# Designs tried in a protein design run: peptides against a protein of PDB entry 5Z08. Part 250

Target 1, 168 residues: chain A of PDB entry 5Z08
Amino acid sequence: RQKDEWAKKTSSLMKQLDWFIGEHLGAMLAAEELGGPVVGELMEIDPDDLSAGFNAHGKLKKATSQPDLDRRQRRIDDIWGPQDEQGQAHKRKRGADEALAASAEMRDLIEQLMNKLVEAGGDNSATYVEIPRESAAARFLVRSKVAMFHPNDARRLRLVDFGRDLDD
Target 2, 222 residues: chain B of PDB entry 5Z08
Amino acid sequence: GLPRLIDAIEEASKIPAKRRQTPIKPTIEKLTTHLYTHGASPDSLLRLADLLTLRNHLDQASLAAITRNLYPSSTVSDEVVLRFIGALGHGQLKPTLALQALFLRWLVMVYHLLENPGVLGQVYGVLFDLLDTAAIRPQLCHLLALVTRRKHVRPFRIQAILTLSRQTGGDPNLTGLLRVFKNYYPEIIVGDATKGRASAFKHPDPQWRQHLDEIQQRRSEA

## One batch from the design tools (peptide; made by RFdiffusion4, then SolubleMPNN)

Design b2_p24_3_s4 (from b2_p24_3, 13 letters changed)
Fold by OpenDDE base, seed 1:
Structure b2_p24_3_s4 (fold): chain B 168 residues (1-168), chain C 222 residues (1-222), chain A 24 residues (1-24)
Amino acid sequence: as target 1 above (168 residues)
Amino acid sequence: as target 2 above (222 residues)
Amino acid sequence: MTETQNRLRQMIEEIQVNIRKALA
C-alpha cells in the first residue's frame, strides 16, 4: 500500500516535471542554445550593457560596435528582429522546433541521469552519464545543483543524490 | 538625530533579544526612515558598518533593513569599504551569506561614491578567492566587473574562472566577468561553456539609484 | 539560484525521495 502511494506520487511528479520542461524550460533552453539569455539569469541584465564594457570609472560605455557582438546581435536580430509576416511565421516555427528539441534533450538527459543513479545502487562512480556535448540542458542542471560534472571529464555528468545528502 | 539612534541600537546590539527591556524594532524603523530621508554621513556610515559587520545580537531582518537603506549622504571612506570586505567569507563570526550578498550589492550601488575606488583593487585577491561561494557569486562578479583593471587580469585568474565556469555549468555571472577580462585581453577564448549570454551586470536597483541621486543632490545644494 | 532553478531542484529532490521510498 505505501509503496503504491509512493509510486503514484513519483508518477505524478514525473508528469509535472515533463510539463515543466516542455511548457516552461524548453523555450528558455532553446534561447540559450541560440545564443540568447542564459536560463535563470538572476539579474535581468541586458546583454547589451555588458557588450558596452566599462570605462575606467566603472560606467557602462555606450555599446561600441564590436564585430563579434554584432554577429551575435545580428543572429539574435535574425531570430527575433522585426521581419515581414512570412519571416515572422518562419521564425516562430523555427523557435518552436528549437524549443521542442531542447525539451526533448532535457527529458532524455534527466531520464538517463535518474536511471544511472538507480542502477548504481549507491556507487557514485557508476552514476555518470556520457554526454555528447555541453548542452544548455546539461549546464542548467549543473547550475541548478542537481547534476555535477566529473572533476576530470566534462563529458561525464551525474545526478546529485539528494536522498543521501538529506539523510547524512 | 541619527547619532542618537545609532547609540541606542549599539547598546541594544550587546543584549540578546530575549533580555531586552524594550523592543528594538521601533528604533530600527526610525533609523531606516532617517537613512531613507537624509542618508548617512561618513561618521554615521562607519558606525553602521560596524553594526552590520561585527557579531552582535541584532536580528537578520533588522540588519538587512539597515543595509537596504544605507544611503551615503556624501562619500564612502576606505575604512567603511574594508569593514564590508572583512565581513565576507565563511565562518561563525562572519555575517550570513545572505547579508554578505546585500553588502556586495551595496558596494556595487555606491561604487561611484567611493573616496578611493582603488581600495577595492587592493583587496581584489580576497574578493576573487570567494568566487566559489555560490550564494554571493552574482554580486561578487558584478563588483569584480567594476573593479577589474589590466593588472588584475592574470593567467592564473583567467584559468580559475574558466575552471569554475565549467564546474558551475557556465554560470552567467562568471561568463560576464570573463567578458570583462576579455576587454583587457582580447585573445581570451570564452569557451563553449560561455556561449550563453553573459550577465550584463545592470544596476541591481534603479529605484535605489534614483533615490541615492536625490540624497546626493540635496548635499550639493547645501 | 533562480526561481526556475530552485523549482527544478525541488522537483528532482522530491522525485528522488519518492523513488527511494518506493524501492525501500
Scores: peptide ipSAE 0.334, ipTM 0.449, DockQ to the pose 0.235
Fold by OpenDDE base, seed 3:
Structure b2_p24_3_s4 (fold): chain B 168 residues (1-168), chain C 222 residues (1-222), chain A 24 residues (1-24)
Amino acid sequence: as target 1 above (168 residues)
Amino acid sequence: as target 2 above (222 residues)
Amino acid sequence: MTETQNRLRQMIEEIQVNIRKALA
């Protein structure tokens, strides 16, 4: 009976997590992957101020069109810029597809991390998931203090075990 | 005048709040009003820096209010800068990390008024070693972005930022600092962690800047 | 830590606690 209650509660929480990822977090993660704001940091970053760098005197350089910034600004403009109705529809679709992809990546990553934590049976060395890339999802989990990278290998990520801190 | 207000606050700062005969809040309000209207002279800045950085019985709200109104009427001396830098880090005698963040923000906002901007370059290592302190990292990265010169961009610091960036999940302020480093050494591969948005290091408070400019202009007319 | 980060952490923590209880 108690195990069933905990299983039901776990299932309910997983559904809530899935909802949170899909409805709230996915779009923000997609925005981060596309060069938008970092998830949860409403830093009004003016992209133009970023590019300028500082001169030898520590003054902001005039924004020389660095091609990489133009590419990011184009991507941001491609995501957030006023597009014509057709462009807006394509942007909305692309944005939705990216949000879905980011949501799926986050769900999969959390699932892998949780599975590894359970399988490891307390062996911290066995709790690491190999990640193919440093994704917005992985970064967000680390910023959230939910996950940690291996000190010597950024391709290895582990879930923080919160349950040990509650029993101590 | 401002010196008399500082005198009263200095004396009050030696006494625990519960043992003060008179509330200090009205005097703090007079001080902050005066600072907002006229700014602080170099001598007053030094005295205020000591009040802000040295352990005393002033409450955090009062210290924060003074810091928010710490408009220089002229230049900022090396001594004033060093008081604030010396107040950074962990320790029982150090100001709170919240107050340290305000000090760093202040240094960013008054950077153009430093008598010797090179003083910050001399303490670059001290500042850099505090990057692991999350509470002050945003303002610290901004200050370092202003201070960084070619001589400071060393392989070990590049690696340290890269490592810390990974450990923090790509803190945009660290990425912003790496971008500044890349300006001096284009070969710096800001790895996949740079897919994260870099901080622009915008001015922290445009209204504060405007008011500072007004105070500075009045002195040039005097 | 942002509200979003805190919320995610709380959810994951609660899930972990419940998984442990379910496996015990």
Scores: peptide ipSAE 0.331, ipTM 0.439, DockQ to the pose 0.250; fails the geometry check
Fold by OpenDDE base, seed 4:
Structure b2_p24_3_s4 (fold): chain B 168 residues (1-168), chain C 222 residues (1-222), chain A 24 residues (1-24)
Amino acid sequence: as target 1 above (168 residues)
Amino acid sequence: as target 2 above (222 residues)
Amino acid sequence: MTETQNRLRQMIEEIQVNIRKALA
């Protein structure tokens, strides 16, 4: 009975997490991936704000023409085609697609991290997930102190075991 | 290399500035330049933590300059963390409150590089009890916001923050910390006295972060 | 840490706590 209640609570919390990732975090992660502000520097990034692009300081670029924009910025500018209505629609769509992709990546990463933590049975060495890249999702988890990189391998990420921290 | 620079500074730190045969400033500049370029290894970081936290004859400007350039090239050990935590608070042997604020800021900025973030959770009470110290409160609240877990959110601490918030006229940093507490206990009323905008605890120095990331990336490629 | 980060951390912490309780 108690185990079932905890399982239900876990399921409920997972749903809430999925919602949180999809509704709040995805757009911010996408912004970070696109060279925008680090997640949380802007509290609420409207997907529409994603469409404006970000300067090197993670602030929404106002349309000023400064030439020496880094390669990533060019890709952002290429994503941010002409300011016509079609361009705005394409921008919004791309922003939405990037937000969805970022959300999916975060969900998958969290799932893998949780699964590894459970499978490890208390062996911290077995809790690491190999990440293909240092994504905004991975970085966010680390900044959130939910995950930690392996001290010797930044491609290995593990979930912080909060339960050990509770028993101490 | 960095160890030799640290050796020279350690030796100079034992001697009052007025009695030094050579100005230490050029060596400090070399150290800070090296740290900026390469970061500090765990061993070097520990030695620098001792230089920063132990009473010596280094001037405040030099100590601040070292702290501002204290980029870890790898991880930050518990021992290093504990040196900085031990340096906090009031006391004749402790660093200045201004320097303590820089230490706390540093801990915030390198928190993701801690070998064991739990070490800060273990000293949570020590950190929390310093919240009345206005000079370090902003950075302390930020650090506590990172460190706080459910186990730390106790009724007495909630009341302590609420009381301190009232006494300070609603310090935004305390309000920010209360918001962190509220994540664990939604029933926490951030009272009317907290009319102030809660601090969002933004990264203290985005440029420093970017530079740290570059240093860390070079290590991963090596 | 931002409010968003703290919220995520809290959620994951609670999930982990409940998972452990469910597995115990």
Scores: peptide ipSAE 0.363, ipTM 0.678, DockQ to the pose 0.264; fails the geometry check
Fold by OpenDDE base, seed 5:
Structure b2_p24_3_s4 (fold): chain B 168 residues (1-168), chain C 222 residues (1-222), chain A 24 residues (1-24)
Amino acid sequence: as target 1 above (168 residues)
Amino acid sequence: as target 2 above (222 residues)
Amino acid sequence: MTETQNRLRQMIEEIQVNIRKALA
């Protein structure tokens, strides 16, 4: 009985988390990946603001292909072609697509991190997820103190075990 | 005048709030109003720096209000700077981290008024070693961005900032500081961990700057 | 820490606590 109640509560919280990621966090993560502001510097990023690209100061900049932009940023700048009306519609769509992609990446990462924590059965060494890249999602989790990188390997990320910290 | 207000606050600062015969708030308000209108002389700045940095019985709101109105009417001496730098970090006798952040912000905003900007370069190591303190890191990185010269950009500091950047999940202020380092050494590989947006280190308070300029202009006309 | 970061942390903490309670 009690276990079933906790399972139901967990399911409800997971749905809320999914909503939070999709409706609130995804656009901000996308903006960070696109060379925009770091998540939390701006409270809300309009997908339309995503479409304009960000300058080195994280202000909306006209998509200028700067050579030092991350491949993802470059792809975004390339797709955010001329500011004609058709271009704006394509930009908005792309901004939405990038927000969806960022949301999906965050959801997947959180799921992997949680699964590893459960599977590890208390072995901290087994809680690490190998990440293919240091994404905005991964960085956000670390800044949020929800996850930690392995001290010697930035490709390994683990979820902070808050439940152990409560029992100590 | 300002010296008399400081005298009254200094005396009140020695006494716990519950044991004061008179509320200090009206005197603090007079002080902050005076500072806003006229600024602080070098001598007054030193006295106020002591009040702000030394442990006393003044409340945090009063200390913050003084700091927010700490407009120099003239230059800022090395001694004043060193009082604020000495107040940084962890310790029971040190100001709160919130107040330390205000001090660092103040130093950024008055950097151009320092009698000797080189004084900050001399204490560069002390400032740099505090980068792990998250509460003051944004303002600390901004100050370091102003202070950094070629002589400060050493391999061990480059490695330290890269390591800390990874550990913090790419703090934009650390990335901003690393960009400053890269200006001196273009070969610095800003690793994948620093692909995040860097802070531009814009002036923290344009209105405060404008008001400071007005105070400074009145001095030049006198 | 931003409000968004704090909110995410709180949600994840609550989820972890509930998962543990469900598995116990």
Scores: peptide ipSAE 0.335, ipTM 0.455, DockQ to the pose 0.244; fails the geometry check

Design b2_p24_4_s1 (from b2_p24_4, 16 letters changed)
Fold by OpenDDE base, seed 3:
Structure b2_p24_4_s1 (fold): chain B 168 residues (1-168), chain C 222 residues (1-222), chain A 24 residues (1-24)
Amino acid sequence: as target 1 above (168 residues)
Amino acid sequence: as target 2 above (222 residues)
Amino acid sequence: EDDLGLLRDQLRKMIEEIAELIAK
């Protein structure tokens, strides 16, 4: 009974999470990935600041190269810039595709992180997922304090262990 | 400079105190002295917000000392605000309630320096739902008193505060918040407990304010 | 099992909080 209630509750939560990712978070993640505002940030983040990405500590990197700024700014302008009518339909489709891709990436990443946590059996060193790139999804999870990067390897991400007291 | 001090503290924060080769306390003291003298730039504020809000190996005294000296030299970004808001609530990954109270106090004291005060209005629900947490309620009520607009004053929130006020025996901070609500909806009956000294939500630290003003004035002259 | 449930609940609460932040 308790296991069934837990399973139902977990399933309900996962459905709610999936809904939230699909309906709300995906578009924002896509916007961030394209150099738009950071998910949950209300301020128009200067595309120039966003282009720098996040370091292994979840901090904005300083923009190293102008060319990457220009590409992201162009993408931002392509998404958020004044849309001519013909450009709007293509931009909407591209935006929808990017939102779907971002949603899928977030779902997959959460699933991998949860699976690794279960598989690790309490070994924190085994809870890391290797991420191919630092994505908006990964950054969001870190900013949300749900996940953390490996202290020495920004390609390794794990769920934060909510069960451990800070004093351990 | 400040960035180098933050770098050193960030590196030290990854290592348990017992495994550190060098004591971090002298570096914290240098940081707090620098912050007291010059304040923190927006970039430095973000980095410090991460140090304060993310789980790391820094001791509570060091975190509190940084928070007490967290003078903005300029504005406070939405990102910095959201880091502190995200640190609120119950949970093993959250900062201590004592630190959360300091963060809320800080937000009250720097409210006039927010790049977008509306950011707090967007998180109003999150803040409001924490009113049952006694340890942070005084500062939380003060912050909500600053943030509250007509759009936030909803029947369910009015009833929630009234209920919580009864349960707490008429907490002066809740009564103070109800008075703010009454400014938007005069029909709100703030019960006989209003004869009690509702918190006037005075500035929590006039000396801190004065020192902040001095730091901010240097920017205007620069 | 209980730890995973707590994690999921916490993740949900965090995401719900974020959702509430965004929806406003």
Scores: peptide ipSAE 0.046, ipTM 0.289, DockQ to the pose 0.136
Fold by OpenDDE base, seed 2:
Structure b2_p24_4_s1 (fold): chain B 168 residues (1-168), chain C 222 residues (1-222), chain A 24 residues (1-24)
Amino acid sequence: as target 1 above (168 residues)
Amino acid sequence: as target 2 above (222 residues)
Amino acid sequence: EDDLGLLRDQLRKMIEEIAELIAK
């Protein structure tokens, strides 16, 4: 009975999280990946505003790695290219595809982080997930104080242990 | 340094303004300037919390000025949080409601620096029972929006907010708090109780946040 | 803007609650 209630509660929370990622967070993560505002900065990013284009005052924070800059700039140029009606439809579709991709990346990352937490059985050293890149998703989780990077390896990410801080 | 400034203010706070040999205002200005530039260490923060929350002979303008410049240079301890929570509500020995609103605003702005955010969850009932106090309600709703977890969302509290929302003509802060509750219980009907727009609980002071971030960054480099 | 802070906090709360459930 308690296990069933736990399973139902966990399932309900996961469904809520999936909904939240798909309906709200995915578009904002995609915007950050495309050089838009950082997720959690107080900009009202209407998903529709993502399709309309970031105004010129979106401070392009200098992404540190050059190769990612070129891909990002090409994606920006492809998403923000000329305003022909066909270009707008393609832009909306590409914007939707990027939001879906960002949502999928966030969902997968959270799932991996949770799975590692279960597998570790209380060993904090075993809770790290290897991430292929520092994504907007990974940065968002760290900024949200939900995840932390390994102190010596920025490719290793783990969930913050919320349980132990109560018993000490 | 900061400890010596606090010592001087602590001693002056024991003496009525009319009996002080020297004006305290210049020392308060030095303190607030130091806090703005360097922030407060955990030890200094605790001492300042006592000065702000305990009854003394400091004037309200000085207390407000200290609170507006109360930048933590590191983390905020449970003890500091509990001093501010203990200062809330009605009572002859408690700070003014205007100062309590500043304390709640401060707790919102430093929530991410708490050593144990769970401490606020433990005193959730105390905070929730103060929602009827109009003078602190905006900041209190914002803090509760940060603190609320599933365990706090109970039928009696849902009903209490709905009732209070109707009585206040749809206070947008209460509607905002109900939206937070609805995340845990989707069956909560917010619209029937209040035609009002919900508060989005914006950061109370973006400039204060930016300055806090600058102070916090300097410590990570040291 | 406000919605993003709220969204971030909501996400944190959901993940925190799930993590707490997993750790039990």
Scores: peptide ipSAE 0.145, ipTM 0.505, DockQ to the pose 0.167; fails the geometry check
Fold by OpenDDE base, seed 1:
Structure b2_p24_4_s1 (fold): chain B 168 residues (1-168), chain C 222 residues (1-222), chain A 24 residues (1-24)
Amino acid sequence: as target 1 above (168 residues)
Amino acid sequence: as target 2 above (222 residues)
Amino acid sequence: EDDLGLLRDQLRKMIEEIAELIAK
């Protein structure tokens, strides 16, 4: 009975988390990866707006034609083909694809972190996930005080032990 | 007047709230109203700094209310600044981290009224060493952004911010402070460690600034 | 700032609750 209630509650929470990541967090994470605002500085980013790119101040850049586009901005301009209807559709699709990719990365990272927590059996030293890069997802979890980097290795990330580490 | 209100609060601060014969809240409200209308003189400001920073029996809500209304009518002395700096950090005898964040915010908002802005530069190390304290980091980074000069931008501090930035997942306030450092040392690479947006360190309360300007203007006309 | 705080707090609460359930 308790195990079944636990499984149902865990499943419900995971569904809520997946919804939250997909509907809200993914677009913000994608914006941060594209050089936009840090997650939460600009709430409710429309995936369609991701295609507009961000200036050095993290504001949505209106499509101004200025040529000396830095390497990341060139990828944004390659997204900003001519302002025809086809160009706008391609932009919207790319923004949606980046939000989906960011959502998938966050989901996968959380899943890995949780799996390592289960596998470690209470050994905090065994709870680290190796991350290939410092992603917006990883940074967000750390800023949210949900995860922490290994003190000596920023490629290793673990969930914060809310039962032990906060009471110390 | 303001001195009499401070006297009453000082006496009440020595007594636990449960043992006070008279509620202090009405006196705190009179004080905050007076401060909002007239500001605090240098002498009153020092006395209020002691009430805010020294361990006493005043409740956190009252201390926060005084801090939010702590408009200087003139300049802010080094002594007042040092009282607030001395109150920062961890310890049972120190104010709460929430109140410390309000003190740092206040120092940011009154920075242009300091008699000697260099006093903060003298305690730069003390401020910098508190960057690991997450609860005060936003306001601390903003204050450091104002205080930082070339002499403070040292290799060990650059490395400390970069390390802390990684450990915090690229805190935008730390990135903002690194951008200030980059103004003195253009070779500092901010990008790889913090692909995140830097804080612009905007004025924390435009309405408070406007009201402060009104109080300061009245003094110049008197 | 308040909205980011709420978002982080919400995510933290969800993950904490899941982690606590997994650790049991």
Scores: peptide ipSAE 0.101, ipTM 0.433, DockQ to the pose 0.187
Fold by OpenDDE base, seed 4:
Structure b2_p24_4_s1 (fold): chain B 168 residues (1-168), chain C 222 residues (1-222), chain A 24 residues (1-24)
Amino acid sequence: as target 1 above (168 residues)
Amino acid sequence: as target 2 above (222 residues)
Amino acid sequence: EDDLGLLRDQLRKMIEEIAELIAK
């Protein structure tokens, strides 16, 4: 009974989390990955705005031609191709694809983090997930204080143990 | 063992350096070597926190050396945390601001080992009120960046950081802390306060971090 | 801007609640 209630509640919360990731967080994560604002600095990032790319200050770049663009900036310039209707549609699609990719990455990361927490059975040393890169998703979870990097290994991420806060 | 080394240092700390029969430096070196190799147990950590935070006759170099080697072998208790927090600020009985900066740096580096991270949230006001102290501000902002929760982000604190940021010509650490606040209240305009880049609050010492993990891993195997 | 703080808080609450449930 308690396990079933737990499973139902967990499932419900995961659905809410999935919705939140898909509807709100994915676009912001994608913006951060594209060199845009850190998640939280710009609200309501339209996937269309993701296609516009971001300046060094995380603001939407106006299409200015400056040459010394970092590899990310070249990708931004490739995203910022000519403003013809086809170019805009391709940009919108690319922005949507980046938001979807970021959402999927966040979902997968949270799932892995939760699975490791379950598998660890209370052993905090066993709760680490190996992450392939420091993604916007990983950074967001850490900034949100829901996850922490391993002290010595930024490739290892775990959920914050909230259980310790309950016994006081 | 570590307790005997601490005993010897505690006794020496009661005596002015000029009146000591034996130089304390060799004992400090043994202590720091032991700490580097094995870390400090919770009990030893508390005793060392008292040595570091209470006024005694230990020299600043010795205190700094102990602090730089203060690897917890286990968790860090609330009591240990509170010793270091209580040592912050201005006062004749308080450690030097340089040593306080090392304590704050240490707290940043061991934050993940706190038995109760919430203890720092409880003393948030004490920490926040010290932001005007330039000598400890970098490490203090870093610690606050770790500790800050929505409950701490209040209009008066937002305004205090903005004001202090203007007064300091845009201290990047304050801008970094304000960015953390902005995560809770996005309407906070960071840019008007400073043309400067916000601090990323990177780990202060990657080598220290690596060594800490080696010490902590040995605990998990025991 | 208020919405992201809210969103982060909501996310945190959800994850915290899930983590608490997992830890039990």
Scores: peptide ipSAE 0.128, ipTM 0.363, DockQ to the pose 0.194; fails the geometry check

